Peptides against a protein of PDB entry 5A53. Designs and how they scored, part 74

Target 1, 230 residues: chain A of PDB entry 5A53
Amino acid sequence: LVENVKQALFIPGQSCNKNLHDIMVDLSALKKPDMKRFNRKNDIHPFEDMSPLEFFSEKNDCSLMVLMTSSKKRKNNMTFIRTFGYKIYDMIELMVADNFKLLSDFKKLTFTVGLKPMFTFQGAAFDTHPVYKQIKSLFLDFFRGESTDLQDVAGLQHVISMTIQGDFQDGEPLPNVLFRVYKLKSYKSDQGGKRLPRIELVEIGPRLDFKIGRIHTPSPDMVTEAHKKP

## One batch from the design tools (peptide; made by RFdiffusion4, then SolubleMPNN)

Design b2_p8_8_s1 (from b2_p8_8, 3 letters changed)
Fold by OpenDDE base, seed 4:
Structure b2_p8_8_s1 (fold): chain B 230 residues (1-230), chain A 8 residues (1-8)
Amino acid sequence: as target 1 above (230 residues)
Amino acid sequence: PKIYHPVK
């Protein structure tokens, strides 16, 4: 069963600014070719009314959506939405900290469009804490790419690293998630007649620190239905 | 029929 690649729709909200637009462009470039972007601002408030997002999901056949908004309370806010059967499954606000870096801030490296990234997660909470479990699930789902039978290690070009910034206790504010993107570089070393493969990781951007905002979680019934194998 | 893929 070849799982269809999930399509992503990037939506500028009414309050979308230049910085968010640039972040949107750079992050969406990692989702090519399975990405659409709206050119016009849309007045959407997903935590007040989810119906416009369900409409866009169905109309554009996108099960992944990212809404770009910015306010004094929620600066550089990326709301990540997943749908199941064109109904809202889950939502999470991830606010980009001001220390972000764009692709233009890094050395431009050529890459093949559509290659599946490898993920690394740093922090035990990604497997135990419900919010970080949702973040892990979301990003794995978002960048899953084509299911190629050939998990050929030779096709690995990118590594996406997600790190929980520090320890936290129950009742404390949730630490930021550090999002980093690396390209794998292979070097042939001719040291001493033995070709030793050398692999290096080079950061390519974007560099994003996510502050966690509001969350919508699916009902237990939706979870059960979404995990049913057809 | 749209094949719904499980959310992982």
Scores: peptide ipSAE 0.028, ipTM 0.695, DockQ to the pose 0.583; fails the geometry check
Fold by OpenDDE base, seed 1:
Structure b2_p8_8_s1 (fold): chain B 230 residues (1-230), chain A 8 residues (1-8)
Amino acid sequence: as target 1 above (230 residues)
Amino acid sequence: PKIYHPVK
């Protein structure tokens, strides 16, 4: 069964500011054409009441949602939500650190809309630690795009790198996740009269350092249902 | 209804 591409809905919360709006625009550009954005602020508190998000998921046929909120406690907070059957599956707060860079901060490079990114994950915890496993799963799911049997290298233009910022032990605060976006740029190197194809990674933005906030995990029953192959 | 499965 080939699943349709998951649609993402970006929702500005009541506390959404200009910076978050800009971040939303830039991040959502990577999800085009499978993205919707609300222009109106919505007063949603997903960790208090999930029902508005479930309603939006169903109404907009979006299984992915990103709520943009900002407070003193949770500045530049992107709450990533996934739904299954229009019910909340999981949620995670990822707060963007102040050192973020927008697409406008990088050299503008042409890219084709709708091409799938390749992901790279740096940090063993992405495979072992529950929170980082959720983050890995989320981003892979979020940007998966059209199901293709083979990721044609010829169609690869973007690399998304996610790095856990440093080592940590049990009981320590979870390190930030460094989100970086690169474009593959082909150069013809003239070395000794031989044109060797050189591929370089050029950062294109946005550059986001995510501080991990609150999480919601699905019930075991929901996990079972969501992973049932039809 | 489109049922979307999460990535494992």
Scores: peptide ipSAE 0.058, ipTM 0.753, DockQ to the pose 0.894
Fold by OpenDDE base, seed 5:
Formats: sequence, C-alpha cells, structure tokens
Structure b2_p8_8_s1 (fold): chain B 230 residues (1-230), chain A 8 residues (1-8)
Amino acid sequence: as target 1 above (230 residues)
Amino acid sequence: PKIYHPVK
C-alpha cells in the first residue's frame, strides 16, 4: 500500500505574533509543496477542545497541523498535531527559545523544492524515553514526503539534525531539542592535479531550540487502529 | 477520505 504524502496545515492562533509568523513561514518552506497556511487568526485551544482541529483536518484533508500561539506561560508555542481518520491521534507543544535564527540570518543558497531531508538524532533518549520517541516519530512523519523505494543518494540535499541538549535523570525537567538544518554542498577539490569530490554541510536555517510543553497521547485502541495495515 | 498511518 503506497500512502499519499501527508499534507500539513499551519494555523495562526489568536495570540500569533510577527516572530511566530516568521518561524511558521521558514519551517513550512521545508514542507512545500505539501503545505497549507491560514491567513486569518483562529481562536483554538486544543488542550481544552479538540473538535475545531478535527473539523479543520477533515475540511482541508490535512493529517498534520501546527498551531502557532504565544502567552506568558507558553511563549512562541508550536503545537504539533497528528490526526488519524480526521480524529486527534497525538499532540505536543514545542516552544521556540528566543535565540532562534531565521533563513534570512544565513547565507542564501539555491535549493530544490520537494526533496526529502535525511534525519539525524543525537541522544539515547530518542530511542528509550516516551516523550522523545514521540518527537522523533512526529518529525520523521512530518517531513517523510513521497514513498520512493530508492532514496537516490543523488537526490539528497538537506540534513535535519535533532539533538537532546544534555543528560537528564528521572524526575528532572526534560532538556530542549536542538533543531538544525544543513545543505549538502559538493565541491571539486584540486589537490596536486587530482580532482577529488568533497562534500560539506552548510547550515541554512531555521535554527530552533524547542522547549517541551504539554503532550496528548492516543488511547491504546487508537494506536491499534492506526497501525492496522489494510 | 485518505487514511494516514503514523510512523512507528
């Protein structure tokens, strides 16, 4: 069964500001062409009432959603939502730290739209801790793109790196996740008359440090249904 | 309606 590419819907909340709008534009550029954005603010509180998000998922045929909100308690908050059958599957709040960098802060590089990124994950907790497992699953699902049998190495342009910021013990606050985006740059080196291929990673942005907020996890029954292959 | 499965 070849699944169609999951579409993402970016939703400005009522408290969306200029910084969140700029972050939304830059992050959503990596999801083109499989992305929609609302131009109007919507008063949505997903941890109080999920019904408006389920309605938007069905109406727009988007199984991925990102709600942009900001408050004193949850500054620069990106709520990532996944749906299954247009019902909420999971949600996670990721708050962007003030030290963020936009695409305009990096050297402008030409890139092809629609190429799949390669992911790298740094930190053992991505494979063991339930919250970081959900983050890993979410980002892999969000940027998966078209199912092609051959990840043609020739088509690799972007690397997305996700790093857990430091070690932590049980009961301690969860460390931030460092989100970084790199472009592979190919060079021909001239060493002693032999042209050797050289590949370098160049950071292209955005640069985001995510603080983890509230989480909604699916019921065991919904997990079972969502993993049933027809 | 397209049903999408989450990545494991």
Scores: peptide ipSAE 0.059, ipTM 0.758, DockQ to the pose 0.864
Fold by OpenDDE base, seed 2:
Structure b2_p8_8_s1 (fold): chain B 230 residues (1-230), chain A 8 residues (1-8)
Amino acid sequence: as target 1 above (230 residues)
Amino acid sequence: PKIYHPVK
């Protein structure tokens, strides 16, 4: 089964500010060409009423959505939403810490639009803890791109690194997730007359530290249906 | 409607 690439819709909420707008632009640039952005603010409160998001999902044929809101309690909040059959599957609030860096803060590097990034996950909790498992699933799904049978390393341009910031125990606040984007830079080094191929990772941005907020999880029945291969 | 499956 070849699934179509999931489209992402970026939605400025009513409380969207300049910083969130800039973050939205930069993050959405990584999702091109499979991305739409609204230019107008929308008064959406997904944890109170999900129906507007379901409407937007269906109307725009986007199974991925990101709502940009900011409040005193939830500053720089990116609510990531996935839909299945235009119904809400899951949601997670990821609040961007103030130490964020935009693409403009890094050296501009040319990249090919539409290439699938490689992901790296640092932290055992990405495989064991339900919240971090959801985050891992979300980002893999969000940036999956076109399924090519051969993950041609030659076509690899971007690495997205996600790191859980430190160890934690049960009952402790969930550590932030450090989101980093790198470009693979290939160059030939001349070492004593031998031209050796070298690959370096260059951070290209954005740099985002995500504080975890509210979560909506699918029902077991919805999980079963969503994983059911036709 | 295109049914999109979540990535496991």
Scores: peptide ipSAE 0.039, ipTM 0.717, DockQ to the pose 0.875

Design b2_p8_8_s2 (from b2_p8_8, 4 letters changed)
Fold by OpenDDE base, seed 2:
Structure b2_p8_8_s2 (fold): chain B 230 residues (1-230), chain A 8 residues (1-8)
Amino acid sequence: as target 1 above (230 residues)
Amino acid sequence: PKIYRPVK
């Protein structure tokens, strides 16, 4: 079964500001060429009415959506939405902390568009806690790109690191997820007349600390249908 | 499975 690459639609909400716009541009650049952006603000409240998002999903053939909104309660909020059959599958609010860095804050490096990133997840909760499992699933799905039988390490260009910021217990607020993007840079070092291959990770941005907000989860039936291979 | 199938 060959699966099509999921397309992402980035939607400025009515409360989208310059910072969110810049974050949107930078994050969406990592999703090229499988990305669309709206230029106009849209008054969408996904946790009140999901129908506009389902309409946009179908009209634009995008199974991934990111809504950019900001309020006092939910500042710099990126609502990540996935659809199945153009119906909402899941949603999660990820609010970007004020300490964010844009691509322009890092050394400009050339990169090939369309290469699949490798992910690293730091924190046991990514495999055990429902919310962090959803986040892990979301980002793996969001940046999955083309399906290849073997990930050619030689073609590996980007590493996306996601870290749960600290330990937490039941009943405590969920720690932020630290989103970091690195480029693999290959060097040849001449050490004592021997050319040794050297690989370094260089942060390229954006740098985002995600505070977790509201979540919508699919019904068990929808999960079953969405995972059903024909 | 961690990832569901694409929009069809």
Scores: peptide ipSAE 0.088, ipTM 0.693, DockQ to the pose 0.206
Fold by OpenDDE base, seed 4:
Structure b2_p8_8_s2 (fold): chain B 230 residues (1-230), chain A 8 residues (1-8)
Amino acid sequence: as target 1 above (230 residues)
Amino acid sequence: PKIYRPVK
């Protein structure tokens, strides 16, 4: 079974500001060509009413959505939404810390649009803690791209690194997730007439530190239905 | 209808 590439819809909320817009543009650039952006603000409150998002999912054929909002309590908030059959599957608020860097803050490098990133996850909680497991699943799903048999190393251009910032105990606030994007640079070194392959990682942005907010999880029945293979 | 499944 070959599944279609999941499309992402980026939605400016009513409280979307310039910083969030810039973050939206830069993050969505990594999802090209499988991305749509709305140019107008939409008054959506997904934790109060999910129906507008389900409508947008179906109308735009997008199973991934990102709502951009900002308030005093939830500054620079990116609400990531996944749908199954155009119904809400899960949601998570990820608030971008003020220390963010845009693509313009890094050296401009040419890249091929549509290549799949490799992911690295740092922190045991990505495999054990339910919230970080959801984050891991979300980002892997978000950037999965086309199912190509040519996972040829020759096609690897980008690495996305996600790190849990520090240790935590039960009942403590969840540490931020550090989001970093790197480009692989291949160099040929001639040492003594032998060409040795050299690979370097160069940060290309955006640089985002995510504070975890509210979460919506699917019912056990929805999980079962969503994972059924026909 | 296209059904999009979440990644496990």
Scores: peptide ipSAE 0.317, ipTM 0.865, DockQ to the pose 0.852
Fold by OpenDDE base, seed 5:
Structure b2_p8_8_s2 (fold): chain B 230 residues (1-230), chain A 8 residues (1-8)
Amino acid sequence: as target 1 above (230 residues)
Amino acid sequence: PKIYRPVK
């Protein structure tokens, strides 16, 4: 079964501002060419009514959506939505902390569009805690790209690092997730007349610290249907 | 219809 690459739709909400727009542009650049953006603000409240998102998913043939909103309670909020058969599968609010950095804050490097990133996850909770498991699944799915048999190391250009900020106990607030993007830079080092290959990681941005907000999880029946291989 | 499955 060859699955098509999932397309992402970025939607400015009614409360979208310049900072959120800039974050949207920079994050969506990592999803090119499999990305669409709306130019107009849309009055969408996904935790009150999901029907408009299902309509947009079907109309635009996008199984991934990101809604950009901001309020006093939920500042710089990116709501990540996944659909299955154009029906809502899951949602999660990830609020960007004020210490964010844009691509323009880093050294400009040339990059190839459409290369699949490698992910690294730091924190045991990504494998054990239901919320962090959902975040891990979401980002792996969001940036999956084409299913190539050979993840040829030769084609690896980007590393996306996701880190849980510190340890936490049951009943404590969930720590932020630190989102970092690096480019692999190959150098030939001249050490004593021997050219040794050297690889360095260079941060390219954006730099985002995500505070976790509201979550919608699929029903057990929807999970079963979504994982059925035809 | 394109069916998109979530990554496990």
Scores: peptide ipSAE 0.274, ipTM 0.850, DockQ to the pose 0.822
Fold by OpenDDE base, seed 1:
Structure b2_p8_8_s2 (fold): chain B 230 residues (1-230), chain A 8 residues (1-8)
Amino acid sequence: as target 1 above (230 residues)
Amino acid sequence: PKIYRPVK
């Protein structure tokens, strides 16, 4: 069974501002061509009523959604939603810290659209803590792209790095997740007459520090159904 | 059928 590439829908909420719009544009550019964006603001409150998101998922055939909202309590909030069978599977609020950088803040580099990124995760909690496990699962799923048998190393263009900012103990606030995007730059170095292949990682943006907010987790029954192989 | 399974 060939799984189709998951499509992402980016939704400006009623409180979406210019900064969130710019963040939305830049993050969604990494999901091209498997991305849709709404130009109109929508008044959606997913933790109060999930039904509008399920409607949008079905109507647009998008199993991934990102809602852009901002308030005093939840500034620069990106709510990431996954659906299964057009029903809400999970949700997580990731608030972008004020120190964000846009693609325009970095040196413009040419890149090919549609190449699958490589992920790196820094922090043991990505494998042990339920919230960070969900974040890891979400981003791997969000950027999974086409399942091609040949991960041709020649096709590697992007590295997405996700780092837990510091250590934490039980009962402490969860550290931010540092989201960084790099391009692999291959060039031949001429050192001493030997042309050695050199690979450098160049940050291309966006640069986002995510503060973790509210979470919705699937029921055990939904987990079982969603993981069934036909 | 389009199956949109979460990544484990």
Scores: peptide ipSAE 0.326, ipTM 0.869, DockQ to the pose 0.734

Design b2_p8_8_s3 (from b2_p8_8, 3 letters changed)
Fold by OpenDDE base, seed 5:
Structure b2_p8_8_s3 (fold): chain B 230 residues (1-230), chain A 8 residues (1-8)
Amino acid sequence: as target 1 above (230 residues)
Amino acid sequence: PKVYHPVK
């Protein structure tokens, strides 16, 4: 069974500010055309009551959601939510550090809407640590796009890089995840009359450093049902 | 309703 492309719903919370709105616009641009945005603020507290998010998932047919909130304790907080059968599967808070860069901070490059990004993950914990495994799974799922058998290398335009910022031991605070977006540029170099193909990676934004916050994990029964292929 | 499976 080829699953349809997962749709993402971006929800401004009651505490959503201009910076979060700008981050939302820029990040959601990478999910076009498979995204929706609410124009109105919604008072949602997903770690207190998940029912409003389940309602929005079903009503909008969106299995991916991003809630934009900001407080003194959780500044520039992007809560990423996944649903299965319109029920909450998992949630993770990713707080954007103040050093963020928007698309407007980089040289404007034309990009084709709807192309799948290639992902790179730097840090062994993405394969071993449960929190970083969830982050890896989330971002791969979020930007997966259409299941095409032939990922023509010719269609590769974007690279998304995710890096764990430094080493850590058990019981220590989890390092930030550095989110970077690059465009592949093809050049013909003229060296001695021979045109050699050259590929360069150019950062296009947004540039986001994610601090990890609260996490909700699915029950073992929900994991079993969600991975059960019909 | 479309049922979406998470990526492992």
Scores: peptide ipSAE 0.079, ipTM 0.777, DockQ to the pose 0.862
Fold by OpenDDE base, seed 1:
Structure b2_p8_8_s3 (fold): chain B 230 residues (1-230), chain A 8 residues (1-8)
Amino acid sequence: as target 1 above (230 residues)
Amino acid sequence: PKVYHPVK
C-alpha cells in the first residue's frame, strides 16, 4: 500500500502576528504542493481542547497541522500536530527565536517545487532522547513527500539541517534546535584546465532556531495502531 | 479512509 503524501494545514491562531505569518508562509513554501493555509485567524488552544484540530484534520484531509500563536510566555510558537485517523497522535510546541531569517533575507534562487529534501541531524540526542526523537520523527514525516524507490541524486535540491545547539545534561533545559535550509548548487569549476563538478550548499532560508515547549505524546495503544502496517 | 502512519 503506497500512502498518499501527507498534507499540511497551516493555521493562524488568534494571536498570530506579522512575523509568525511570514514564518508560516516561508516554511509552508517548502511543503508545496502538499500544503494548505488558512487566511483567517482561528481561536485554538490545542493543549486545552484538541477537538477543533481533529475537526480541521478531517474536514481538510490534513494529517499534519501547524498552529501559529504568540504570547509573552510562548512567543512565535509553532505547534506541530500529527493526526492518525484524524485523531491527535502527537503535538510539540516549537518557538521561533527572534533571530529568525526569512526567505527574503537570502539570495533568491530558482528551485523546483515538490522535490523531497534530504535531512541531516546533528546531535546524538536525536537518536536517544525522547523529545529530540519526536522532533526528528516529526520533521522526517512532515517533509517525506512522495515515496520514490529511487532517491535519484539528480532530484536532490534541498538539504534541511537540524542541529541541537550544544551539549546538555539531565535536568538541564533542552537546547534549541537550529533549523537551516540549503540548496545544492552545482557548477563547473575551471581549475587548472580540468572542469571538475563542484557542489556547494547555499543557505536559502528560512533560518529558524526552535525553542522546545510543551509536548503531547500518543498513548501506547495509539502507537500500536498507528504502526500497524496493513 | 486515508490512514497515514507516522514515521518511526
Scores: peptide ipSAE 0.131, ipTM 0.800, DockQ to the pose 0.857
Fold by OpenDDE base, seed 4:
Structure b2_p8_8_s3 (fold): chain B 230 residues (1-230), chain A 8 residues (1-8)
Amino acid sequence: as target 1 above (230 residues)
Amino acid sequence: PKVYHPVK
């Protein structure tokens, strides 16, 4: 059974500002065509009450949600939510640092909508530390796209790079995750009558440094149910 | 209802 592409719902919170709106637009552009955006602010506090998000998940048939909020304590906060059976599976707050770059800050390159990105993860903690494992799982799930039988390398357009910013020890604050997006640019170089394929990576944006905030994790029973193949 | 499974 081929699972349908997960749809993402982007929700401006009551405290959503211009910067967060711009970030929302740019990040959601990478999820097209499998994306919906609300144009109105919604007063949602997912760590106090998750019920409104479960309602939106079911009503919009979206298993992925991103809530955009900003406060003094949690500036430029993107709360990523996943649902299973329209119930909250997990949540994570990722706060965008002030050094962000929008798509408009990069050279405009044409891209095909709906192509699946390749991911690269830099940092051993993505495979060992529970928080970074959740982040890895989240982003792989968020941008998984259509399950095509032939992942032809020829169809690769984008690379999303996620890097843990530095080393950390137990009890230390978790380092930021550096989110970068690149386009593959293919060149044919004629050198000495031999056509050598050359591939270059060009950053296209957005450029986001994520500070990790609050986390909600599923119960062990919910994990078991969510990973059962029918 | 479509049930979506998280990526492992």
Scores: peptide ipSAE 0.040, ipTM 0.720, DockQ to the pose 0.903
Fold by OpenDDE base, seed 3:
Structure b2_p8_8_s3 (fold): chain B 230 residues (1-230), chain A 8 residues (1-8)
Amino acid sequence: as target 1 above (230 residues)
Amino acid sequence: PKVYHPVK
């Protein structure tokens, strides 16, 4: 079964500010060409009423959505939403820490649009803890792109690194997730007449530290239906 | 309608 590429819709909330707008622009650039952005603010509160998001999902044929909001309690909040059959599947709030860096803060590098990133996950909790498992699933799904049977290493351009910031015990606040984006830069080094291939990772941005907020998880029945391959 | 399956 070859699925169509999931489209992402970026939605500025009523409380969206300049910083969030800039973050939205930069993060959404990584999802091109499979991305739409609203230019108008929308008053959406997804943890109070999910219906507007379901409407936008269906109307725009976008199964991925990101809502940009900011408040004193939830500053620089990116709510990531997935839908199944245009109904809410899951949601997670990821608040961007103030130490963020934009693409403009890094050396501008030319890259091909539409190439799939490779992911790296650092932290055992990405495989064991339900919240971090959801984050891992979300980002893999968000940036999956076109289904290709073979990721040609020669086509690898970007690496997205996600790191859990430190260890934690049961009952402790969940550590932030460090989001980093790198470009693979290939060089031919001439060492003593031998051209050796050299690969370097260059950070390209954005640089985001995510604080975890509220989560909505699907019902067991919805999980079963969403994983049924026809 | 296009049905998109989540990543497991």
Scores: peptide ipSAE 0.101, ipTM 0.785, DockQ to the pose 0.873

Design b2_p8_8_s4 (from b2_p8_8, 4 letters changed)
Fold by OpenDDE base, seed 5:
Structure b2_p8_8_s4 (fold): chain B 230 residues (1-230), chain A 8 residues (1-8)
Amino acid sequence: as target 1 above (230 residues)
Amino acid sequence: PKIYRPEK
């Protein structure tokens, strides 16, 4: 089965503001060319009615969606949605903390569009806790790109790092997830006439700290159907 | 219809 590259649709909600728009632009730049954006605000409340999102998924042929909303309770909220067969599979609210940095806050570096990022996950809960497992699955799925057997190491340009901010126990609020993006920079160091290859990681942005909000999980039947290989 | 499977 050759799966097509998953397309992402970014949707400004009715409460979308300038900061959310800027965050949307910067995050969606990492998903190019497999990204669409709406220019108009849409009054969508996915935890009240999911039908409008299913409609947009089908009409735009996008299995990934991001809704941009902001309120006093859920400031700078990015709702990440995945669909299966144009039906809602899962949803998660990730609220961007006020300390965010945009691409313009970092040194401008030229990057090639369409290269797959490498992911790093820091925190045992990414493999054990249901919420962090969903976050890990979501971001890997979101940025997977084309399924090419040739993971040419020579094509590695970006590293996306996701870190759980601190330890937590059962019943405690879930720690934020720190989202960081780095570019691999190759240098030739002249040490005593021998040119040694040196690789450095340079942060390129955006820098986002995600506070976890509401979650929708698929039914067991939907999980079975979604993972069924023909 | 393009069926997109979520990552496990």
Scores: peptide ipSAE 0.266, ipTM 0.837, DockQ to the pose 0.877
Fold by OpenDDE base, seed 4:
Structure b2_p8_8_s4 (fold): chain B 230 residues (1-230), chain A 8 residues (1-8)
Amino acid sequence: as target 1 above (230 residues)
Amino acid sequence: PKIYRPEK
C-alpha cells in the first residue's frame, strides 16, 4: 500500500503579521510541492472550535494544517494540526522566538523541490516524554514526502535537526525545540589523482526556536482507528 | 505512529 503524500495547508489567522507571514512562506517552501497557502486571513480559534479546521481539511484535501496567529500571550504562534478522516487528530502550539532567521539570511543555494529530508533528533525526551514524542511524530509526518524505496543517499539533499534546549525536571517548563535546516553539499577533492568524496552540511534556513504552548491529544479510540492498517 | 488516510 503506497500511502499518498500528506498535503499541508498554511492558514493565516486574523492576527497574522508580516513576520509570521515570512516564516510561513519559508517553512512552507520545504513542504513543496505538497503545500497550499491561503492568501486571506481567517478568524480561527482551534482550541475553542475545531469545526472550521475540519471543514478546511476536507475542502482542500489536506490532512496537515498550520495556523499562523500572534498575541501578547502567544507571540508568533504556529498551531500545527493533523487530521484523520478530515477530523481533528491532534494539535500543538509552537511559538517562534524573536531570534528567528529567514531563508534570506542565508546563502541562497539551489535545491530540488520534493526531496525527502533526513531528520535528526537531539534529546532523550523525544523518545520518552509525551509532548516531545508528539512533536517528533508531527514533524516526521509533516515532512515525510513520497515513500520512495530508493532512500539512496544520492537523493538526500536536506537534513532537518530538532534539538531540545537543555535538561528539565518534572513540573518545570518545557524547554524550547531548536529547528535547523541544512543542505548536503558534495565536493570531489582531487588528492594525488584520487577523487575522494567530501560531504559538508550548510545551514540554509529557516532557523526557528519553538516555545511549546497548548496541546490537544486524540482519544484512545481515534488512535486505534488512525493506526489501523488496511 | 502512522496516521493513515482513507484511500480515495
Scores: peptide ipSAE 0.125, ipTM 0.711, DockQ to the pose 0.187
Fold by OpenDDE base, seed 1:
Structure b2_p8_8_s4 (fold): chain B 230 residues (1-230), chain A 8 residues (1-8)
Amino acid sequence: as target 1 above (230 residues)
Amino acid sequence: PKIYRPEK
């Protein structure tokens, strides 16, 4: 069973502002061509009523959704939603800190649309803590792209780095997740007549620090259904 | 059928 590439739908909420719009544009650019954006604001409150998101998932054939909202309590909030069978599977609020950088803040580098990023995760909690495990799963799923057998190393262009900001103990507030995007730049260095291949990582943006908000987890029954191999 | 399974 060849799984089709998951499509992402970016939805401006009623409280979406210019900064969130810009963040939406930049993050969604990394998901091209498998991305749709609404140009109209929608009054959606997913933790109160999930039915509008399920409707949008089915109508637009998008299993991934990102709702852009902002309030005093939840500033620059990106709610990431995954659906299974057009029903809500999980949700997580990731609030972008004020220190964000847009693609325009970095040197303009050309990149090929549709190439799969490589992920790096820094922090043991990505493998052990349920919230960070969900974040890891979400972003891997979000940017998985086409299932091609050969990760042609020649096709590796982007590295997405996700870092847990510092150590934490049980009962402490969860540290932010630092989201960074790099382009692999290959150039030949001429050192002493030997052309050595040199690879450099150049940050291309966006630069986002995510504060973790509310989470919705799937029921055990839904987990079982979602992982059933036909 | 487009099966959108969440990644494990």
Scores: peptide ipSAE 0.282, ipTM 0.849, DockQ to the pose 0.750
Fold by OpenDDE base, seed 3:
Structure b2_p8_8_s4 (fold): chain B 230 residues (1-230), chain A 8 residues (1-8)
Amino acid sequence: as target 1 above (230 residues)
Amino acid sequence: PKIYRPEK
């Protein structure tokens, strides 16, 4: 079964501001060409009523959505939504800390659009803790791109790094997730007439520290249906 | 129908 590439829809909420717009533009650039952006603000409150998002999912044929909102309680909030059969599967609020950096804050590098990134996850909780497992699943799904049987290392262009900021115990607030994007830069070094391949990781942005907010998880039945191979 | 399955 060959599944089509999941399309992402970026939605400015009513409280979307310039900073969130800029973050939206930069993050969505990493999802090109499999991305749509709304230019108009939409009054959506997904944890109160999910029906508008399901409508947008179906109408735009986007199984991934990101809602951009901001309030005093939830500043710079990116709500990531996944759908199955155009119904809400899961949601998570990820609030961008004020120390964010945009693509314009980094050296502009030429890159090919549409290449699948490699992921690195730092923190044991990505494999054991339910919230961080969801985050890991979400981002892997979000940036999966085309299904390929073979990943050509020579075609690897981007690395997305996700790090849990510090250790935590039960009952403590969940640490932020540090989102970083790097480009692999290949050089030929001329040392004594021998050209040796050199590879460097260059941060390209955006740089985002995510504070974890509210979460919606699918029912066990929905999980079973969503993972059922026909 | 295009069925988009979430990642495990």
Scores: peptide ipSAE 0.274, ipTM 0.838, DockQ to the pose 0.837; fails the geometry check

